# Peptides against a protein of PDB entry 5Z08, part 253

Target 1, 168 residues: chain A of PDB entry 5Z08
Amino acid sequence: RQKDEWAKKTSSLMKQLDWFIGEHLGAMLAAEELGGPVVGELMEIDPDDLSAGFNAHGKLKKATSQPDLDRRQRRIDDIWGPQDEQGQAHKRKRGADEALAASAEMRDLIEQLMNKLVEAGGDNSATYVEIPRESAAARFLVRSKVAMFHPNDARRLRLVDFGRDLDD
Target 2, 222 residues: chain B of PDB entry 5Z08
Amino acid sequence: GLPRLIDAIEEASKIPAKRRQTPIKPTIEKLTTHLYTHGASPDSLLRLADLLTLRNHLDQASLAAITRNLYPSSTVSDEVVLRFIGALGHGQLKPTLALQALFLRWLVMVYHLLENPGVLGQVYGVLFDLLDTAAIRPQLCHLLALVTRRKHVRPFRIQAILTLSRQTGGDPNLTGLLRVFKNYYPEIIVGDATKGRASAFKHPDPQWRQHLDEIQQRRSEA

## One batch from the design tools (peptide; made by RFdiffusion4, then SolubleMPNN)

Design b2_p24_5_s2 (from b2_p24_5, 17 letters changed)
Fold by OpenDDE base, seed 5:
Structure b2_p24_5_s2 (fold): chain B 168 residues (1-168), chain C 222 residues (1-222), chain A 24 residues (1-24)
Amino acid sequence: as target 1 above (168 residues)
Amino acid sequence: as target 2 above (222 residues)
Amino acid sequence: EKEWAEKTKTLEEIYQRLSYRAGD
């Protein structure tokens, strides 16, 4: 009975988490990967502020009139610039595809992190997942205090061990 | 009365300063004077918490002045507490970190007037996860020192404090919080992190406390 | 049973932290 209740609760939480990642978080992570706002720092950007573009730190660039459009500014202009209806449709599709990709990356990363924590059996050195890149997903997990980078290797990420008790 | 002053400020808060027909400063001064003299009722506290925590067109000096004079005449409800907790952290809609530090300081100073001190224990994780924010860390550690119970002292939180203490070169506030943790679990191996200078978490404003006590005494006589 | 409880607690903490940080 209790095992079945925990299993049901786990299943419910997984569904809620999957929904949250797919329907809410994925789009925000995709925007961050595209040079948009950093998730959990600048979540509400005024649409008018979006037009000004973002700096390397995900902060709003002041509209500097200077033509040296950094490669990121070109991408932002390619995302937000005045495009014809076909260009807007292609942008929307690209944004949707990137949101799906970011959602999948986040789900996979959480799963790997949880699996490694279980497999390690309490050995903190064995809990690290190797990540191919510092993604928006990885950074967000760290900002959310869900995961931590290895102190000497930013390619290694581990889940915070929330389950451990001092009375255990 | 206080409700009418709040009404006027609420209406002014919807309008950018450049578009206001009348300066808001005189109304803010009347409000802060009233708060200093009489304190705020629970209902007024809730309205003021919304003004302080929600994004509006009030200037930072006005918001800080209200917060510095936010004397409860009675108790502080869970709803008021949660408004201030919800306003913490990073985000464009959130108050400035300077104002957040004032909110945390306020919560420390009114902690004994909370209707349910347990509400802060329920949001302990939210508070704890903000410890890396240097601008609010001193007041946050003080609040956590008041709120911490045995159930909150977990291995991952001990490790988080130890890691952050090393990264900050041994912040005295973190050392103070770690000593609070050690009071619940004396066996915690904290290494040299507790040997350093620690904050004693003294009351942040004794004059404010005395004035609060005077306001609270007037209520008991009524 | 302990493993399922730990997994559930872990997922709950993950969800709460991610949702709070993302403004849900």
Scores: peptide ipSAE 0.520, ipTM 0.795, DockQ to the pose 0.615
Fold by OpenDDE base, seed 4:
Structure b2_p24_5_s2 (fold): chain B 168 residues (1-168), chain C 222 residues (1-222), chain A 24 residues (1-24)
Amino acid sequence: as target 1 above (168 residues)
Amino acid sequence: as target 2 above (222 residues)
Amino acid sequence: EKEWAEKTKTLEEIYQRLSYRAGD
């Protein structure tokens, strides 16, 4: 029973994460790779988002406040906004292709990082994933405090071990 | 009174300094004098928190002067706390790191006046993730030393402090925070990271504390 | 059971950190 509840919750979180990466984050990462704004440096924490409160881990409880979606869409539109009509279609297509590529890269990187953490069985030396390049995805994971580089090798990235407890 | 001074500053904050008809400095001086003498009510604190944390046309010296004189006459609400927490970190719309350090120092100095001290525990992760920002680290470690409870002491946070301590050459503030963690879990093996000089997290400004106590005492007698 | 709990906690932390940084 409890195992099934955890499995269901895990599946739900994976779907939410996949949706978030595909529908929001991928386009922003693609924009960064194309020389656009760095994702998460322009963090406007809306005071209203703060008022929604934080979870026990210091994260914004998603207030379903619609306004942040509109600001994101405007930023995406500003990054991908129309130049001349013919150049627009090619730029939009290129933008969509780059967003898909960035989404795929982020998903794959998260999966590899999670798999290596599980496989390592508590050996921190075995938790590193080798990355071919310092991508926008990799940089964003580090800025988000989700992952960290090896201190002596910027080609090696590991997931932060959030699951371990001291009472376990 | 204080509300009228805040009104004048709010209106001036909407206008670039070069386009203001009147210099704002005399009004800021009146505000800071009033705050020093009487403190700020909860309602005034909220309005001042918005002025300090939201992007406006006020100069950094004025914002710093207000922050240094931000004596609560009563309690500090969760809403006021969250305004200051939201202003922390990197971003074009965020206050300068120097001003953020003053906000963190203020939170340390008024911690005993929070309506709900638990509010800072709820945003613990946000605060903790900013420890790599050198400019705010001293005040941030002090605040975290006050806020930390057993539930916040996690293996990944211990490792994060240890890693950052190595990277910084053993920052005394990080060593102090790690000692706080060890108080909750004495069994934590921290190695040489705790052997160094640690910050004692003493009150940042004893004179400010004394003046705050005088303002708070006047409220209890009224 | 422990493995699923750890995986769930990890995914929750990842999602929340990424969403927070991306302004979600």
Scores: peptide ipSAE 0.505, ipTM 0.789, DockQ to the pose 0.559; fails the geometry check
Fold by OpenDDE base, seed 2:
Structure b2_p24_5_s2 (fold): chain B 168 residues (1-168), chain C 222 residues (1-222), chain A 24 residues (1-24)
Amino acid sequence: as target 1 above (168 residues)
Amino acid sequence: as target 2 above (222 residues)
Amino acid sequence: EKEWAEKTKTLEEIYQRLSYRAGD
């Protein structure tokens, strides 16, 4: 019973994370890769976002922010400037393709980081993933305090071990 | 009254100092005098929190003066707390780190007046992840020392403090926070990191506390 | 059971941190 509840919760969180990456974060990461604003450095944390982010029990609410997709899409459109209709369509398509690529990269990177943490069995030296490049995705994970670079090698990234408890 | 002073400052905050018809300093002085004498209601606190945390044309000296006189006459709502928490960290639209340090100091000094102290526990991760910001670290460690509960003491956070303590040459505030963690888990091996000088997290301003108590006492008599 | 709990806690922290930093 408890195992099934954890499995369901895990599945739900994975779906939420996948949605968040695909529908929200991917476009911002793509914009960063293309020389746009750095994700998380320029963004105001609206107190309403903080309050909306937490339920009465202090747990994350599901980000229901479908509406703000328009405001962030405008930033991508603003970065690329008004071109002729054909140029705009090509830029929108390129932007969408780059957002999909960035989303896929972030998903894959998180999966690799999680898998390495599990496989390492508590050996911190074995938890590092080798990254081919310092991507916007990798940098964002580090800025978000989700991952850490190896002190001597910026090509090695590891997940922060959030799952471990002292009572375990 | 206080609302009219806030109205005048809000309107002035929209205009660059060079384009203002009247100097704002006299109005700021009236506001700070009023706050010192009477404190701020919850509604006034929220409006002042917006003035302090949102980007506007107020000068840093005025913002600091308001913050130093931000005595609550009653309780501090979750909304007010979240305004100040949202203003923390790096960003072009965020207040200066010097002003953020004053906000954290204020939160420490009014912690006992929070309507829901648990709100800070909910945003514990946000606060904790800012410990690498040297300019706010002293006040941040003090606030975290108040907010920390057993549930917040996790292996990754212990390791983060230990790593940061080594990188900073043993910041006394980090040593103090590690001691707070050790109070919840005495078995935590922190090595030599706790043998150094630790901050005692004393009240930042005893005179401010006394004056706050006088303002709060007047509320209980009313 | 422990592995699922750890995975869930990890995903929760990841989601929280990424959403907060991305302004969601």
Scores: peptide ipSAE 0.511, ipTM 0.788, DockQ to the pose 0.602
Fold by OpenDDE base, seed 1:
Structure b2_p24_5_s2 (fold): chain B 168 residues (1-168), chain C 222 residues (1-222), chain A 24 residues (1-24)
Amino acid sequence: as target 1 above (168 residues)
Amino acid sequence: as target 2 above (222 residues)
Amino acid sequence: EKEWAEKTKTLEEIYQRLSYRAGD
C-alpha cells in the first residue's frame, strides 16, 4: 500500500516536472541562451502565486494546468521585436527548436543528477555529474538551489540531497 | 484619515518624482505621523504592503520611513505577509536589499500579531534559500529562528548552513540558527561551527516594541 | 519503500524550487 502510494506520487511528480520543463521552463531557458533575460532574475514572484502555490500543509497546490501561452508568446515577441512576417515565422521556429533543445537538456541533466545521487549511496564525492558547458539549464538549477557546483571545478555539478531525513 | 493619505501616495507613486506637480514628502510625513499615532488597520496594511513591495516611483527614503512606522493596529493577515515574502531576493523588479532587510526586521517585530504564524513555515524554503544574501542574512536568520520547527530541520539544510558558515568565516547569525536546529535534534554534529559566537536573536528595537504594545492596547480598550 | 520516499521528496523539492524560481 505505502509503496504503491509513493510510486503513484513519484509518477505524478515526474509528469508535472516534465510538463513544466517542456511547456514553461524550456522556452525561458532558450531565451536566456539567445541573449534574453536571465531566468529567475527578472521574474517577480506574485504573492498570489506564492499563496496559491502552498497549501495549509506546505505542499504545492496543483499548478493550474493552463499554460499561459500568452505570456510565453509575449516574451518571445519582446525579445525579437517587430520583424517582417517571414522573419517572425523563422524566429518563432528557431525559438521553438531552441526551446525543445533546452527542455531536453534540462530533463537529461536532472535525470543524470538524480541517478548519480542514488548510485553514490550517500557518498557526496561520488554524486557529481560532469557537464560539457555551463548551460542556462545548469545555471538555473544552481540559482534555484537544486544543484551545486563543485567548489574547485565548475564542470562538476551535483544534486542537493533533499531525500534524507534525520528520523530515517 | 489614513485611507486618503494612502490614496494620495498611491497616485503619486505612479508618476516620476520630476514630473509630480506637488512634493510627496509632506504627505509621507503626514502618513508616518498617523501610523505612529494610530497604527494601520488590516486593509491599510495591505495597501501599504503593495506600495512598499511593488515597483513604483517612490524614493527609497520614503519607503524606509513608511516601513519604520508600519505599526499594525490589529493583526497581520497572511496576504500582507506574503506580499513581503514575495518581495525578497534578487531581481530588477524587487525592492532593494536594504528595504528587504527592513521588511524582514518588521516581520520579526510583528511575528506575534500574525493571524496565522504557520504561513511563514509554509514558505520556509524560500526564506532559507536566501541565507547566502549577506545584506539580509542577520534579519533572515532571526526570522528563521522564530519560524523553525522540527519538520524544517533536514540534513541538506544543516549541511547548507555548515557550508555557508565556513564560507563566511562563522557568521554569528548562522551559528545562532544552527543552535536552534540543535534544540530540535540534539544529536546533530555541528562541529566547530557552533563553538563560535552566536547571535541571541534579541528583539531588534525595544522602543518600537513598546510603542506597538501601546497601539495594540488602545484597540483592546476600544 | 525508503527509496521511493526519497525519490518522491527529491522530485517534490526540485519541482517546488524550479517553479518558484521561474515564477510559477
Scores: peptide ipSAE 0.512, ipTM 0.790, DockQ to the pose 0.604

Design b2_p24_5_s3 (from b2_p24_5, 16 letters changed)
Fold by OpenDDE base, seed 3:
Structure b2_p24_5_s3 (fold): chain B 168 residues (1-168), chain C 222 residues (1-222), chain A 24 residues (1-24)
Amino acid sequence: as target 1 above (168 residues)
Amino acid sequence: as target 2 above (222 residues)
Amino acid sequence: IKEWAEKTKTLEEIFQRLSYHAGD
């Protein structure tokens, strides 16, 4: 009985989380990746601030080198630039595809983080997931205090150990 | 009455100060005087919470004046509490950190009037994760000291406070919160972090408390 | 039972944090 109740509660929470990621968070993450507002920081990010990118702690970097500015500015211009009706349809499709990709990345990252925490068996050194890039998803997890970067390696991310109890 | 004053302020809040036909300051003064004399009903509290927490064209001095006079005449609903909690943290749509500190101070001062004190326990994680925000930390630690139960004292939170305490050079408010944690789990190894000066989390404003008690007493006699 | 409780607590904390920081 108790095990079944916990299993049902877990399943319900997973469904709610999956829905939340797919229906709300994915589009916002995609917007951040595309040079839109940072998720949860409705900071009017100055386009210059967007171009600066975020440090390993999710803080705005000082304006990085001109080439990264140009690439982000092009991406912003591709997203916000006046496009003809055909360009708007392509833009909407691209936005939908980016939202799906961001949702999938977030789901996969959460799953990997949870799996590594379970596999580590209490060894904090073994709880790190290696991430190929600093994504909007990874940054959002850190800002949300769900995950933490390794202090010396921004390619390594771990879940905060919420499950551990003092009565255990 | 109070509803009409709130209506006028709500309408004025939609318009930039430079475009208002009439100065809002006299209406704010009437509102704050009314709140000081009679307090706010649950319905009025909700409307005022929206004015204080949602982005609008009201000036910071007016928002602070309303917050300083936000005496509940009755109880404080979960909805009102959640409006103030939702307004915390960083973001352009959020109130200033100075105003957030006033909201947290208000929640401390009205904690005994909450319809369901458990609502703050449900959002404990959200509150706790804001401890790195220096501007609100004093009031946040005080609120957490009231809200903390055994279920909230977790290894990751102990470690987070210890880390933040080291980074801040031993903030007395963090030391005070660690002592609250240790009251639930005496076996917690806090090291030197608790040897320092700790905040006693005394009532932030005894005069405000006395005036609140007078407003609450008038309700019990009616 | 312990493992399910830990997983549930973890998911609750994740969901709450993500929802709050997303503005929901």
Scores: peptide ipSAE 0.556, ipTM 0.804, DockQ to the pose 0.663
Fold by OpenDDE base, seed 2:
Structure b2_p24_5_s3 (fold): chain B 168 residues (1-168), chain C 222 residues (1-222), chain A 24 residues (1-24)
Amino acid sequence: as target 1 above (168 residues)
Amino acid sequence: as target 2 above (222 residues)
Amino acid sequence: IKEWAEKTKTLEEIFQRLSYHAGD
């Protein structure tokens, strides 16, 4: 019973995270990669989004999909600016493709970081993932205090060990 | 009344100071006087939180004056709290770090009036991750000292405080926060980091507290 | 059970941080 509840909760959170990355974060990361604004520096946090993210019990709420497409499209349109209708359609498509690529990169990076932390078995030296480049995704994880660069090597990234408890 | 003063300031906030037909300072003074005398209702607090946290054309002195007089006449909603939390950190659209420090100080002073004190516990990670920002660290540590529960005391956070304490040469506020952590887990080995001077996290403004109590008492009699 | 709990806690912390810093 308890194991099944934790597994269900983990699955639910993974789906929410995947949705958030795909529907919101990917477009912003793509904008940063394309020389747009740095993620989080030019964006205001909507208190409603914060409140929607957190229930009265401190649990993450399931994100609803509909408002998110419009936000994504606006961000893509902001990246590519106004052109003729054909140019705008091509730019919107390219922006969508870049957002998908950025979303995939972020998902993969989080997965690698989590897997390395588990595999390390408590050895901090073994928790580092080698990153091919300092991507917008990698930089954002560090700014968000999710990950840390190796002090002497910006190509090595590790997840912060959030899971460890003092009662363990 | 207070709503009309807020309306006038909201409209003025949309216009650069050089393009305003009338100086806003007299209206700000009327607002701050009203807030000092009567406090702000939950609805007024929300509107004022927007004025304080959203980028607009109000000057820093006016924003600071409003914040210093932001007495709640009743409770503080989760929505109001989240507006101030959302305004923290670095960013071009964020308020100045000086104003953020005033917001954190305000949250400390009104903590006992929160409708749901648990809301700060939900955003504990967000608050904690801002500890590297020196300009807000004193007030942030004080707020975290109030908010911290056993569930928040985690190995990675202990290590983060210890690392930051070393980097800052033993900031007394970090030492104070680490002592709060040790109250939940006495077995935490903090080394010499707790032997130094620690902040006692005393109330930031006793006069402000007294005046708040007077405003709150009038509500209980009404 | 411990592994699932750790994974859940990790995902909660990641999501919270990413959401806050993205402004969403």
Scores: peptide ipSAE 0.552, ipTM 0.807, DockQ to the pose 0.661
Fold by OpenDDE base, seed 1:
Structure b2_p24_5_s3 (fold): chain B 168 residues (1-168), chain C 222 residues (1-222), chain A 24 residues (1-24)
Amino acid sequence: as target 1 above (168 residues)
Amino acid sequence: as target 2 above (222 residues)
Amino acid sequence: IKEWAEKTKTLEEIFQRLSYHAGD
């Protein structure tokens, strides 16, 4: 009975987390990766504000002259710049693809972090996942106090051990 | 009455100070005087919480003045509490850290008037994760000292306090919070971190408490 | 039972933190 209740609760939480990542967090992470606002710092991004693009500081671009924008800013402008109806459809599709990619990266990273924590059996040195890059997903997990970087290696990330009890 | 004053401030809050036809300061002074004299009803508290926590065109001095006079005449709802908790941390849409410290101080001072003190226990993780924010840490530790129960005392949180205590050179508020944890688990090895000066988490403002008690007493007699 | 409880507690903490920091 108790095991089944915990299993059901775990399954429910996994579904809720998966939904949250896919429907809310993925788009915000994609925007951060593209040089938009940092997730949780600018919550009121009007979709119309997204269309204007962001400067290097994550601020809305005013429609001034296009200087030599960095690769990230060019990618934002390619996604959000004024284009014809076909260009807007391509931009919406690209935005959706980036949101899906960010969602998948976050899901995979959480799964790896959880698996490593279980596999380590209490050895904190064995709990680290190697990350290929400092992604928006990885940064958000650290900002959210879900994960921690290794103090000497920013390519190593571990889950905070929330499950451990003092009564165990 | 208080609702009309709130209406006027809500309307003024939508307009940049330079574009207001009338100065807001006299209305803020009327509001703060009314709050000091009568307190705020639950409905008025919610509206004031929105004015204090949502981004608007009110100046920081006005927001601070309202917060300092935010006497509940009755109870404090979960919704009001959650407005203040949601306003904590870093972000362009969030209130200043100075104002957040006033909110946390307010929550400490009205903790006994919460309709459901358990609501703070539900958001315990959110509060705890803000301990690295130096500007709000004193009031945050005090609030956590009130809210902490056995279920919140976890190994990762003990380690987090110990790490942060080392990094801060032994902040007395963190030492105080760690002593609260040790009250639930005496076996916690806190090392030298607890040998230092700890905050006693005394009431932040005895005069404010006394005045709140007077306002609350008037309600019980009505 | 302990493993499922730990997993559930972990997921609860993850979800709460991610939701709050995302602005929910």
Scores: peptide ipSAE 0.558, ipTM 0.809, DockQ to the pose 0.679
Fold by OpenDDE base, seed 4:
Structure b2_p24_5_s3 (fold): chain B 168 residues (1-168), chain C 222 residues (1-222), chain A 24 residues (1-24)
Amino acid sequence: as target 1 above (168 residues)
Amino acid sequence: as target 2 above (222 residues)
Amino acid sequence: IKEWAEKTKTLEEIFQRLSYHAGD
């Protein structure tokens, strides 16, 4: 009975978290990856604002073509290609694809972090996940105090151990 | 009355200062005088919380003046509390850290007037995770000292305070918070982190308290 | 039971933090 209640609650929370990542967080993470605002700094990113691209300061690009040569900005401009209707459709599709990719990255990273914490059996040294890059997802997990970087290695990320009790 | 003053300030808040037809300062002064004399009703508090927490064109001095005179005439709703909590942290849309410190100070001073003090316990994690923000840490530790219950004292939070205490060279507010934790779990080994100077978390403004009590007393007689 | 409780508590804390910092 109690096990089944915890299992149901866990399943419900996983579904809610998955929905939140997919419907809200993924687009914001994609925007950050595309040189947009840092997640949580600008609450409402209009999908149309995503399509306009962002300057090096994470501010909405006004339609002025300043060629800031940052490969990221070029990738934004390539993602967000010429303003013709076909270009806009390709932009919207690519924006959706980047949001899906960011959502998948966040889901996978959370899963890896949770699995490593369980596998470590209380050994803090074994709780670290190796990340291939400092992604928007990884940065957001650290900013949100969900995860912590290794003090000597920014490629190693661990989940904060929320589950432990003093009465355990 | 207070609603008309709030209406005028809300409309002015939508317009950049350079484009306003009339100076807002006289209206802010009337508002703060009214708040000092009569306090704010729950409805007025909610409207003022939105003005204080949402990004608008009001200047920081005006926002600070409103916050310093934000005397509740009655109780403080969960909704009002959550507006101030939502305004905490870093972000381009969030109030300045100086204003956030005033909000936290206000929450400490009106804690006894909350309709549901448990609301702060529900957002305990959010508050706790802001402890690394030095500018708000003193007021945040004081609020956490009031809000902390046994259920909030967790191993990861103990370790987080200990780590942050080492990094800050033993911030007395963190030492004070660790002592609060130790009151719930005397067996917590905090080592030398509790031997240092700790904040006593005294009321931040006794004159403000006295004036609040006078406003609250008038409500009980009405 | 302990493992499920721990997992649930972990997910609650993750969700709360992510929601708050995302602006929800």
Scores: peptide ipSAE 0.558, ipTM 0.811, DockQ to the pose 0.656

